# Peptides against a protein of PDB entry 3OGK: the designs that were tried, part 147

Target 1, 307 residues: chain A of PDB entry 3OGK
Amino acid sequence: ATPDRLSRRFPNLRSLKLKGKPRAAMFNLIPENWGGYVTPWVTEISNNLRQLKSVHFRRMIVSDLDLDRLAKARADDLETLKLDKCSGFTTDGLLSIVTHCRKIKTLLMEESSFSEKDGKWLHELAQHNTSLEVLNFYMTEFAKISPKDLETIARNCRSLVSVKVGDFEILELVGFFKAAANLEEFCGGSLNEDIGMPEKYMNLVFPRKLCRLGLSYMGPNEMPILFPFAAQIRKLDLLYALLETEDHCTLIQKCPNLEVLETRNVIGDRGLEVLAQYCKQLKRLRIERGADEQGMEDEEGLVSQRG

## One batch from the design tools (peptide; made by RFdiffusion4, then SolubleMPNN)

Design b1_p22_4_s1 (from b1_p22_4, 15 letters changed)
Fold by OpenDDE base, seed 4:
Structure b1_p22_4_s1 (fold): chain B 307 residues (1-307), chain A 22 residues (1-22)
Amino acid sequence: as target 1 above (307 residues)
Amino acid sequence: SAALEKRKEWLRNKRYKKLRKA
């Protein structure tokens, strides 16, 4: 489909989802630039899709100019922006979005690749947004954003129900968790073991409604922090947890209402048996091959920020 | 883009590296 054909056929379109690359492109089976640029679509949105409130770009090239144009064209009418596995933008583009789209409810950059200039986008979001329901920059690396801005967002956005973040130290998010009274989903963060402080995380207080969770680098020593509310957990993301097979068994036994589990093959047959025994409401199981078995080489430093 | 996939792989590998060090 071309942008112009879309607007002519559906001038009252409220939601648009574009996929720039099929799954096959991940295997270099399709040219990298095939339908990959959002620019012609953003132009069409700006000119002709005046009722569009939700935009989802998946595996597309998005420039700061594209984001700026989209932001100005849709302004407070934009409720959802998902940059899902996108590239080509910087935090300046994000700043434009949050500056102009002050009533945005969903902002997602999950697995996107971008250049981080500063943390102003999150600060601006914290200062002016009260509508946010979903914030997701899971599997991204921000070094210049403040956990205090995340806390401010939680305080100001009473409808905030899902937050997925990068590698914030979990202790820096204590204020966020306290403020996020309606939070149902949290993924990301960073648990960092301290041999000198084995109880470092034991006093963490999670939002009372939290039922979808994925803590990065959670080991068996940190796992007990979930036990007080394990019975209310409906979704676990253990892809980046430091849990062995027996740890999986221990946790799964405490989560009888688990509906979705995402984990690595470290769960093993034993973990699957325990899962079948204790989690009768399980709807979805995702098992990824972990690096523990793949022998994946450390590609640290191979990704230039210019990509 | 190839760059996007490389970034994704890098993020995964970085997390996996932490998994191996623990």
Scores: peptide ipSAE 0.040, ipTM 0.677, DockQ to the pose 0.085
Fold by OpenDDE base, seed 2:
Structure b1_p22_4_s1 (fold): chain B 307 residues (1-307), chain A 22 residues (1-22)
Amino acid sequence: as target 1 above (307 residues)
Amino acid sequence: SAALEKRKEWLRNKRYKKLRKA
């Protein structure tokens, strides 16, 4: 479909999702004719799609100019922006979005590649937004954003239900978790084991409604922090956890209401048996192959092709 | 993308190796 044909057919379009072609190489050598640029679509949105509230770009090239044009054209009418696995923009483009779209409810940059200039975009979002429901920059590399701005967002956005972040030290998010009273989903962060302080995370308090969780680098020593609310967990992302087969079994037994599990082959056939025994409400199971498992001689950590 | 999955895997493996050496 071409942008011009879309607006003619659907002038009252409220939601648009564009999927770029799978990029074989994130090389700058993407031919201009690849059809992966959002520019023609942003032009069409700006000129002809005046009711558009939700924009989702997946695997597309997005420039700061594209984001600036989109931001100014849609302003407070933009409720959802998802930059899913996109590239080509900087934090200046994000700043334009949050500056002009002050009523945005969903902002996603998951797995996007960008140039980080500063943390101003998150600060601006914290200072002016009260509408956020979903903030997701999972699997991104932000080094210049402040955990304090996340706390401010949590305090100001009463409808904030899902937050996915990069590699923030979890202890820096204590204030955020305290403020995020309605948070149901959290993914990311960084658990950093300290041999000299085994109890480092034991006093961590999570939001009371938290039921979808994926803590990065959670090992068996940190896993007990979930036990007080394990019965309310409905979704677990263990892709980036450092749990062995036995640890999976221990955690799964404590999560009888689990509906979605994402993990690696390390769960093994034993973990799958335990899952089948204790998690009767399971709807979705995703098992990924981890390269870390090829070096572990533990025969029990392999999911057989029969399972 | 395969490149992004490799990056995730690399990050995971680096973190895992760092924690095992500690």
Scores: peptide ipSAE 0.060, ipTM 0.713, DockQ to the pose 0.085; fails the geometry check
Fold by OpenDDE base, seed 3:
Structure b1_p22_4_s1 (fold): chain B 307 residues (1-307), chain A 22 residues (1-22)
Amino acid sequence: as target 1 above (307 residues)
Amino acid sequence: SAALEKRKEWLRNKRYKKLRKA
């Protein structure tokens, strides 16, 4: 489909999802620039798709200019922007989005590659947005954003139900969790073991409605912080947890209402047996082969930020 | 793009490396 054909056929389109190039294994079979750039689509959105409120770009090249054009064209009509595994933009592009789209409800940049100039985009979002329901920058590397802005967002956005973040120290998010009264889903953060302070996280208070969770680097010493509400957990992301097979068994036994589990091979056959025994409501299971288990020290490939 | 897939893998591997250091 071409942008022009889409607008002519569906001038009242409200939601658009574009997928760029397929997985790496197929890249050698496809021209390098095939369907990768959002620019022609942003042009078409700006000119002809005036009812569009939801945009999802997956594995596409997105420039700051593309984001700026999209932001200005859709303004407060834009409710959803998902930059899913995209590249080519900077935090200036994000700043443009949050500056112009002040009623945005869903903002996602999960696994996107970008150049970080500053934390202004999150600050602007915190200062002016009250509509946000979903914020997701999971698996990203923001070093210049403030946990305080996240807390402000939680205080101002009463419909905030899902937040996925990078490697914030979990203790820096205490204020956020306190403010995020309606939060149902949280992923990311960083749990950092302190041998000198084994109780470091024991007093951590989670939002009362929290039922979808994925704490990064959660080990067996931190895992007990989930036990008070384990029965209400519906989804666990353990892909980046530091849990062994036995730890998985321990946690799973406490989550009888678990519907979705994402984990690594470390769960083992034993963990799967325990899962089958205790989690009768399980709907989806994802098991990834972890790099930790593969023994492959992947070389620190300098992934170019431009790619 | 191939670069996007490489970036995904890099991010994943970075987390896994942190897991191994803990």
Scores: peptide ipSAE 0.034, ipTM 0.667, DockQ to the pose 0.082; fails the geometry check
Fold by OpenDDE base, seed 5:
Structure b1_p22_4_s1 (fold): chain B 307 residues (1-307), chain A 22 residues (1-22)
Amino acid sequence: as target 1 above (307 residues)
Amino acid sequence: SAALEKRKEWLRNKRYKKLRKA
C-alpha cells in the first residue's frame, strides 16, 4: 500500500503498523526507492491521519527529522510509538518525541540502532510524563542515560506496568524497583557476578506484582533472587541467562504457574521433561539456538527434534 | 541488531570462560 492510498481509504485510522525489509539487506546499500523509509508515511500522518494515536515502525529507516515531524503533528494525541528494530535516528529524535508527546503511554525502541548524543530524552520524559504504561529500550546500547531518571518515571507514572531496559547494573535500579509499585514486567539489566561478593544481589527487592521477568546475564548464583516470588512468575525470558540444563530444572520446578518460557536449547530434553511435569499452565515455549551452543554440539543439553 | 549480537557474543564468552574454569 502507498501512504496516499491509506489515508483515502482510512481517514479515521487510529493505529498504523509498517514493516520494512528483513535486516539481511539493511546494511547493504538499500536503494532510496525501497519502501524502508518512514518519511512518506510521516508526511501522510501529518497531513491526513489526524486520528492516529498508535504508530509502529518495524525495520524501517527513521531520521530525526521524521521523528520531529511526527512528534509535532500528533503531539499529546500520540499514545503509542514503537521503533522496532529501526535505524537512522539519534537521541535528538527521541528528545523531540518526549518533548512534544507528553501523554505518550507506550514508547518502544527495542533492538533499534541509533547514535547516542546524550541522556536528555529520558530526563525530559522523567520530568514531564505521568501517563507512561510501557517503556521498552531492550537490546539497545544507551550509555548516557541515568537510572535516576528511570526511578523518577516510576514515581510519577502510576500506571507503569512494563519496563524493558538495556545494560543497567541491577543494583542501580533498586530505587526504580521500590518506586514502580504496579510493575508487572521487567526485562534487561545486567547482573555482574562478583566472586568476592557472592551475596551482592540477595537483598534485591522486586515490585510485588512482578510476574513477567527476563534478567540479563543471570547465572546460578543470582537465580535464587527469584525464589521468593517464583510461584507468581507467569513469563520467563531466559534467552540471555547464564543457566545450564540443571539450573533450568531447578528454576522451572519453582515456577508452577509459568505460562510463557523463552530460552535456549541448553534447556535440553531433561529441562523439557521437568517443564512438562511442573508447569501445567504453559501456553508458549520458545527455544532458540544459542551462539554458544553451536560449538558444543556434543553436550547433553541439546533439545532433540523429538521435543 | 548490533546490540543483540554483542549480547550473544558476551553470553558466549561468559559461558566459555565458565566452562574452562570448571
Scores: peptide ipSAE 0.086, ipTM 0.741, DockQ to the pose 0.066

Design b1_p22_4_s2 (from b1_p22_4, 16 letters changed)
Fold by OpenDDE base, seed 3:
Structure b1_p22_4_s2 (fold): chain B 307 residues (1-307), chain A 22 residues (1-22)
Amino acid sequence: as target 1 above (307 residues)
Amino acid sequence: DEKLKKRREWLRKKRYEKKRKA
């Protein structure tokens, strides 16, 4: 559909989701007019979609100018912005969004590619937003944002239920976890094993309602930090955990209420058997193969073609 | 896709380092 046709047919549209071409096509000489740019849609939103509260761009090219126009056009009426696997913007565009859309509830930029100029966007969000429910910059590389701003967001946003971050040291998020009393979902961070401090993470206090979790780089030494609340875990993201087959078995046995598991082929047939035995409420299983398994000859945990 | 690939490559490296230190 063209933007103009959409607005004419649905002038009261509240939610818009646009999907661009697969990323492989973005590296090819894509004609400028292939529909991968959000610009014509942002123009249409600004002019004709005055009730639009939710915008989801997936695999689109988004400029700072597009974000600025969207921000100014929708202002506090914008409740959801998802830049899902998008590219073409900088942190200036994000700053415009959080500056003008002070009542935004969902801000997602998961797997988006952008130029990072500064951490001002997160600071501005921390200073002025009290409505945030979902913050997701998982699988992004922010080096200039502050964990302190994340803590401030947690203090100010009482409805904050889901936060997914990049590679913050988990110990830098202690204040965040303490403040985020209603947090149900956390993904990301970085667990960094210290041979000299084996108990480095043992005193981590997680939010009491936490039930969806994905700690990056969690190994078997860090895994016990989950055991006190493993029975309440409903979703595990183990895609970036450093768990072997036996570690998977150990953890899965402690999660009888698990509904969603995302992991790698390292779970193996044995892990799948344990999963079937102990996780009777499982609704979704995602097993990924990745570059991490390619060339690891010594991994015993392979899922067979029958599994 | 590229970020996911890089993350998995990092994971591979970390897994290797962990196995070597064990």
Scores: peptide ipSAE 0.054, ipTM 0.725, DockQ to the pose 0.064; fails the geometry check
Fold by OpenDDE base, seed 2:
Structure b1_p22_4_s2 (fold): chain B 307 residues (1-307), chain A 22 residues (1-22)
Amino acid sequence: as target 1 above (307 residues)
Amino acid sequence: DEKLKKRREWLRKKRYEKKRKA
């Protein structure tokens, strides 16, 4: 589809989702006309799509200039921006978005590749936004952003319900969790095992409404931090947990209201049996092959074709 | 894709380290 045809057919369009080609095609000589650049679409949005509130780019090339143009054209009318697995921009582009789109409710850059210049974009968001409901920079490598800005966002955005982050030390997010009173979903962070301090995370207080969770690098020693609210958990992401088959069984038994489970093949047939026994409300199960299981296949940690 | 790959490689390394200590 061409941008021009879209505006002519749907001048009152409120939501746009564009999908680029798979990234594997980016390593080949990408013909200029592959449709992976957002530039012509941003131009069309800016000129002709005056009611557009939601933009979702998936696997697109996005420049800082594209983000700046989009930000200025839509300003406070932009409610949702999702840069899903996008590339080509820097944190300057993000700064432009949060500076001009002060009423943005959803900001996502999950699995996007970018150049990080500074942490100003998150600081600006913290200083001026009170409307944010969803913040997602999961599977990103921001090193220059402050956990204090995340705490400020939680304090100022009363409707904040979902936050997904990169590899923040979980203890640096204590203030954030205390401020995020309405948070229902959290993914990411980093749990760092300390053999000398087994109780390092035991006093961690999570938001009372938390029911969708995915902690990165959670091992069996850290897993007990979930037990006080395990019966409240509806969605669990264990893709990046360091749990073995038995640990999965232990946790699953404590989550009778689990609706969505995402995990690796390490759950095994035994874990699936336990899941079937204890999780009667399960709606979705996703099992991925872990790169960690290649060559260290404990026979017990394999989901057989019979399961 | 590259970040996901790095994360999986990290998980593999951590699992290996845990298995060696066990």
Scores: peptide ipSAE 0.042, ipTM 0.715, DockQ to the pose 0.065
Fold by OpenDDE base, seed 4:
Structure b1_p22_4_s2 (fold): chain B 307 residues (1-307), chain A 22 residues (1-22)
Amino acid sequence: as target 1 above (307 residues)
Amino acid sequence: DEKLKKRREWLRKKRYEKKRKA
């Protein structure tokens, strides 16, 4: 479909989702005029799609100019922006979005590739937004944003229910967790093992409604911080946890209400048996072949074709 | 994919380091 055909057929469109080519094809084979660029769509949105409140770009090229145009065209009518695995923009584009779209409820840039100029976009969001429900920059590398701005967002956005972040030190997010009273989902952060201070994270207090969780780099020493609320966990992302098979078994046994598990082959057949025994409400299981398991011939750490 | 790859490589490195210390 072309942008012009879309607006003519659906002038009152409220939600648009565009998918570009798979990443393997994106870098070398996208002609400038190919459907991988959002520019012609943003132009059409700006001119003809006046009721559009939700935009989802997946695996597309998005420039700062595209974001600026979109922001100004939709302003406070824009409720959802998802830059899912996109590229081509900088934090200036994000700044434009949060500056002009002050009532945005969902902002996602998960796995997007961008140039980071500064942390102003998150600061601006913290200063002016009270509507945010979902913030997701999981699998991104922001080095210039402040955990304090995230805390401010949590304090000001009472409907904030899902937050996924990059590699923030978890202890820097204590204030955030305290402020985020309605938070149901958290993914990301960084748990950093300190041999000299094994109890570093033992006093970490999570939001009371937290039930979807994925802590990055969580090892067996940090895993006990989940035990007080493990029975409340409905979704667990262990893709970036530093847990062995036995650790998986220990944690799974404590999560009887688990509905969604994402993990690596390290769970093994034993972990799958434990999962089947204790997690009777399981709806989705995702097992990825981890890079950490590539070349580890230890049979115990592999999910066999039998399991 | 590159970021995910880097993170997985980091995970692999950390696991290797833990196994060597054990």
Scores: peptide ipSAE 0.043, ipTM 0.716, DockQ to the pose 0.065; fails the geometry check
Fold by OpenDDE base, seed 5:
Structure b1_p22_4_s2 (fold): chain B 307 residues (1-307), chain A 22 residues (1-22)
Amino acid sequence: as target 1 above (307 residues)
Amino acid sequence: DEKLKKRREWLRKKRYEKKRKA
């Protein structure tokens, strides 16, 4: 499909999702006409798609100029922007989005590659947005953003229900969790083991409605922080947890209402047996091969193809 | 992909460190 044909056919389009070619093709000779650039689409949106409130770009090249044009063209009418595995922009582009789209409800940049200039975009979002429902910069590396801005967002955005972040120290998010009273989903953060303080995370208070969770680097020592509300957990992302097979068994037994599990092969056949026994509401199971498992052929944590 | 790879490498390293200390 071409941008110009889209607006002519669907002038009242409210939602647009575009998928670029797989990133592996981006490292090869990118033909100029690859269709991976959002520029012609942003031009079309700006000129002809006046009712568009939701934009999802997946695996596309997005420049700061593209983001600036989109932001100015849609302004407060833009409710959703998803930069899913995109590249080519900087935090200046993000700043333009949050500056001009003050009523944005969903902002996603999960697994996007960008140049980080400063943390102003998150600060601007914190200062001016009260509409945010979903914030997702999972699997990104922001070093210049402040956890205090995240706390401010939680305080100001009463409808905030899902937040996925990069490698914030979880203890720096205590204020955020206290403020995020309606939060149902949290992914990311960083749990850092401290030999001198093995219980440093035991006093963490999570939002009361939290039921979808994926804490990065959670090991068996930190896992007990979930036990008080494990029965209400419906989704677990354990892809970046530091849990062994037995740890999986322990946690799964405490999550009888689990509907979605994402984990690595380390769950093993034993973990799958426990899952089948205790999680009768399970709807989706994703098992990935971890890079950590390729070298540990001898560990019991291999899921056989029979499971 | 590269960020995901780095995170997986970090996970691997941390897992190895935990196993070595256990």
Scores: peptide ipSAE 0.049, ipTM 0.719, DockQ to the pose 0.065; fails the geometry check

Design b1_p22_4_s3 (from b1_p22_4, 13 letters changed)
Fold by OpenDDE base, seed 1:
Structure b1_p22_4_s3 (fold): chain B 307 residues (1-307), chain A 22 residues (1-22)
Amino acid sequence: as target 1 above (307 residues)
Amino acid sequence: EAAREARREWLDKRRYKGLREA
């Protein structure tokens, strides 16, 4: 569909999801005719889609100008913006969004590529937003944002239920976790082993309602921090955990209410057997092939065609 | 430790593959 045809047919559209070309093509020079740019859609949104409250761009090229136009056109009516695997913008574009869309409930930049100028966008969000429910910049590289702003967001946004972040040191998020009383989902962070302080994470306190979790770089030494609430875990993202097959088995056995598991091939056939035995409510399983194959010639670390 | 670090590097590469290919 073209933007103009969409608006003419659906002038009262409230939600729009656009999908660009597959990622392999999106990071190459995309001709304008490939429909990879959001610009014509943003123009149409600004002019003709006055009831639009939810925008999801997937694998699109998005400029700061596009974001600025969208922000100003929709302002506080914009409740959801998802820049899913997008590229072409900077943090200035994000700043425009959070400045003008003060009632935004969902802000997602997961796996997007951008130029980071500063951390002002998160600070602005922290200072002015009280409506946020979902914040997701998982698998992004923000180096200039502050964990303190994330804590402020948690304190001010009582409906905050899902937060996915990049590589924050988990200990820097202690204040955030304490403030995020209604948080149900957390993904990201960074667990860093310290030989001199093996128990540095053992006293982490997670939000009481947390049931969807993915801690980056969680190894077997850190895994026990989940055990007190493992029975309430419904979703695990272990894609970026540092768990071996046996560690998977140990954790899975403690998660009888698990509904969604995302992991690597390291789970092995043994892990899948344990999963089948203990996780009777499992609805979705994602197994990604990883470099675990290069080091673990051990048959136990591979999912066979039988599994 | 070396194996863990190598794995971490791989995970980092995978995690940000899309960002690095851009």
Scores: peptide ipSAE 0.097, ipTM 0.774, DockQ to the pose 0.452; fails the geometry check
Fold by OpenDDE base, seed 3:
Structure b1_p22_4_s3 (fold): chain B 307 residues (1-307), chain A 22 residues (1-22)
Amino acid sequence: as target 1 above (307 residues)
Amino acid sequence: EAAREARREWLDKRRYKGLREA
């Protein structure tokens, strides 16, 4: 559908999700008229979709100008912006969004590629937003943002329930976790093994309602930090965990209420057996192939077609 | 330890690749 056709048919549209072409096609010389650019849609949103409060762009090219136009057009009416695997913007575009959309509830840029100029966008969000429910920049590379701003967001946004971040050292997020009293979901961070300090993470206090979790680089030495609340875990993202088959088995046995598991093939047939035995409420299982295939010390780390 | 480090590097590369392809 064209933007014009959409606005004519649905002038009161509240939610829009656009999907661009697969990534492989996005980096080839895309003709100017490629449906991968959000520009014509942003123009239509600005002019004719005055009830739109939720925008989701997936695998699209988004410029700072597009974000600025969207921000100014929707302002405090914009509740949700998802830049899902998008590219073409900088942190200036994000700054425009958070500056003009002061009541945004969901801001996502998961797996998006962008040029990072500064951390001002997160600071601005921290200083002025009290409405955030979901913040997601999982699998992004922000080096100039401050964990202190994340803490401020947690303190100011009482409805904050889901936060997914990049590679922050988890210890830098202690203040965030203390402030995020209603947080139900956390993904990302970075756990760094310290042989000299085996207790480095043992004193981490997670939000009481936390039930969806994915800690990046969590190994077997760090895994015990989950045990006190493992029974309340409903979703685990172990894609970026450093757990072997046996570690998976150990953790899964402690999560009887697990509903969603995302992991790598390292779980193996054995892990799947344990999962079936202990996780009777499992609704969704995602297994990705990993380099674990190249270096699997454990012969059991293969999910067979029979398993 | 070496296997864990290699896996971490792979995960990092995968994440980075995913970002570059976005």
Scores: peptide ipSAE 0.071, ipTM 0.761, DockQ to the pose 0.457; fails the geometry check
Fold by OpenDDE base, seed 2:
Structure b1_p22_4_s3 (fold): chain B 307 residues (1-307), chain A 22 residues (1-22)
Amino acid sequence: as target 1 above (307 residues)
Amino acid sequence: EAAREARREWLDKRRYKGLREA
């Protein structure tokens, strides 16, 4: 479909999702085809799609100019922006979005590649937004943003229900978790084992409504921090956890209301048996191959064709 | 510890660098 045909057919379009080419084709080849760039679509949105409130770009090239044009064209009418696995922009583009779209509810940059100039975009968001429901920069590299701004967002955005972040030290997010009273989903962060302080995370307090969770680098020593609320967990992302088969079994047994599990082959047939036994409400199971499993002699850490 | 660090490095590579290798 072409942008011009879309606006003619659907002048009252409220939600647009565009999917670009597979990643491999976008990075190695300057696409001769505009189909990888959002520019013609942003032009069409700006001119003809005046009711558009939700934009989702997946695997597309997005420039700062594109973001600036989109931001100014939609302003406070933009409720959702998802830059899903996109590239080509900097944090200046993000700054433009949050500056002009002050009523944005969903902002996603998950797995996007960008140039980080500063942390101003998150600061601006913290200072002016009270509408956020979903903030997601999971699997991104931000080094210049402040956890204090995330805390401010949590304090100001009472409808904030889902937050996914990069490698923030979890202890730096204590203030955020305290402020995020309605948070249901959290993914990311960084759990850093300290041999000298085995109880480093034992006093970590999570939001009371938290039921979807994925803590990065969570090992068996940190896993007990989930036990007080494990019965309310409905979704676990263990893809980036450092749990072995036995640890999976231990955690799964404590999560009888689990609906969604994402993990690696390390769960093994044993873990799958435990899952089947204890998690009767399971709706979705995703098992990915981990390269970390090739070196482990534990025969139980592999999912067989029977499992 | 060495095994944990190796896994962490692999996970980090997958999370953040996987975009560059694809």
Scores: peptide ipSAE 0.070, ipTM 0.755, DockQ to the pose 0.502; fails the geometry check
Fold by OpenDDE base, seed 4:
Order: C-alpha cells, then structure tokens, then sequence
Structure b1_p22_4_s3 (fold): chain B 307 residues (1-307), chain A 22 residues (1-22)
C-alpha cells in the first residue's frame, strides 16, 4: 500500500503499523527503496492523517527529520510511538519526540539501532511527561542516559506499568523501583557479579505489582531475589539470564502462575518437564537456541526437537 | 566464574549482533 492510498481510504485512521523488510532480506533481496523508509509515511501522516495517535514502525529506516516531522505534526495527540527494530535516527530525533509529544503514553525503541549523542531525550521526558505508561528501549545501547531520569519518570508517571531498559546496573535502579509503585513489567538492566559481595543484590526491592520480568545476566546467585514474589510472576524473560538447566527448574517450580516463558535451549528437556508439571497456566513458550548447544558437554542442556 | 563470564560475553555478542544486524 502507498501512503496516499491509505490516507484516501482511511482519513480517520488512529493507529498505523508499518513493517519494513525482514532483517535477513534488508541488504540482499529487496531493494532498499521499497517500504524501508518511513519518510513518505510521515509526510502522509503529517498532511492527511490528523487523527493518528498510534504509530508503529517495525524494521524501518527512520531519520531524525522523520521523527521531528512526526512529533510536530501529532504533538500531544501522539499517544504511542514504537520504533521497533528501526535504524537511521539519533537521540536528537528522540528528543524531538519527547519535546513535542508531551502526553505520549507508549514510547518504544526496542532493538533499534541509533547514534547516541546524549541523554537529553530521557531527561526531557522525565521533566515534562506525566502520562507515560510504557517505556521500552530493551536491547538498545544507551550509554549516556541517566537512571535518575528513569526514577523521575517513575515518580511523575503514576500510570507507568511497563519499563524495559538496556544495561543499567540494577543497583542504580533502586530509586526507580521504589518510585514505580504501579510497575507490572520490567525487563533489562544488568546484574554484575561481585566476588567480594555475593549478596550484592539480595536487598533489592521490586515493585509490589511486578509480575512480568526479565533481568539481564541474572545467574543462580541472583535468582533468589525473585523468590519472594515468584508466585505472582506471570511472564519471565530468561533469554539473557545466566541460568543453567537446574536453575531453570528451581525457578520454574516457584512460578506456578507463569503464563509466558522466554528462554534458551539450556532449559533442556528436564526444564520442560518441570515447566509442564508446575506451570499449568502456561500460554506461550519461546525457546531460542543458545551457543551453549555447541559447547556444553552436558547432554542434559539440550531441548530435543520433539519437545 | 570463567564460564559465567564467557556466557555473558556470548550473550553480549548475541545481543550486539542482533542490534548490528538491525
């Protein structure tokens, strides 16, 4: 579909989701020009889609100019922006979005690639937004943003229910977790082992409503921090956890209300058996192949093709 | 510790690879 055809057919469109090229095909199979750039869509949004409140770009090229145009065109009417696996923009584009769209409720940049100039976009968001419900920059590389701004967002956005972040040291997020009283979902962060402080994370207090969780680099030593509320966990993202098969079994047994599990092949057939035994409400299971399949001598860590 | 570090490096590489291929 072309942007112009869309606006003519649906002038009152409120939600738009565009999917670009599959990653594997981005360079070799499909001409770069076809459906990869958001520019013509942003132009159409700006001119003709005046009721649009939700925009989702997936695997598209997005420039700062595109973001700036979108931001100015929709301003406080923009409730949702998802830059899902997008590329081509910098943090200046994000700054424009948060500056002009002060009532944005959902901001997602998950798995997007961008040039990071500064952390001003998150600071601006922290200073001016009180409407945010979902913030997701999971699997991104922000090095210049401040966990204090995240804390400020949590304090100011009472409806904040889902936050997914990059590699913040979890201890730097203590203030955030204390402020985020209504938070139901958290993914990301970084758990770093400290040989001198094996209980480094044991005093970490999570939001009381937290039920969807994915802590990056969580190992067996850190896993016990979940045990006090494991029974309320409904979703676990263990893709980036450092758990072995037995660790999976231990955790799964403590999560009887688990509905969604994302993990690696390290769960093994044993972990799947435990999952089947203890997690009767399981709705979705995602198992990714880890490199551990090539190097783990232990046959027990393999999920059979039949499982 | 070495195994954990290796796994972390692998996870990091995978995460970065996913981001770079994007």
Amino acid sequence: as target 1 above (307 residues)
Amino acid sequence: EAAREARREWLDKRRYKGLREA
Scores: peptide ipSAE 0.091, ipTM 0.777, DockQ to the pose 0.447; fails the geometry check

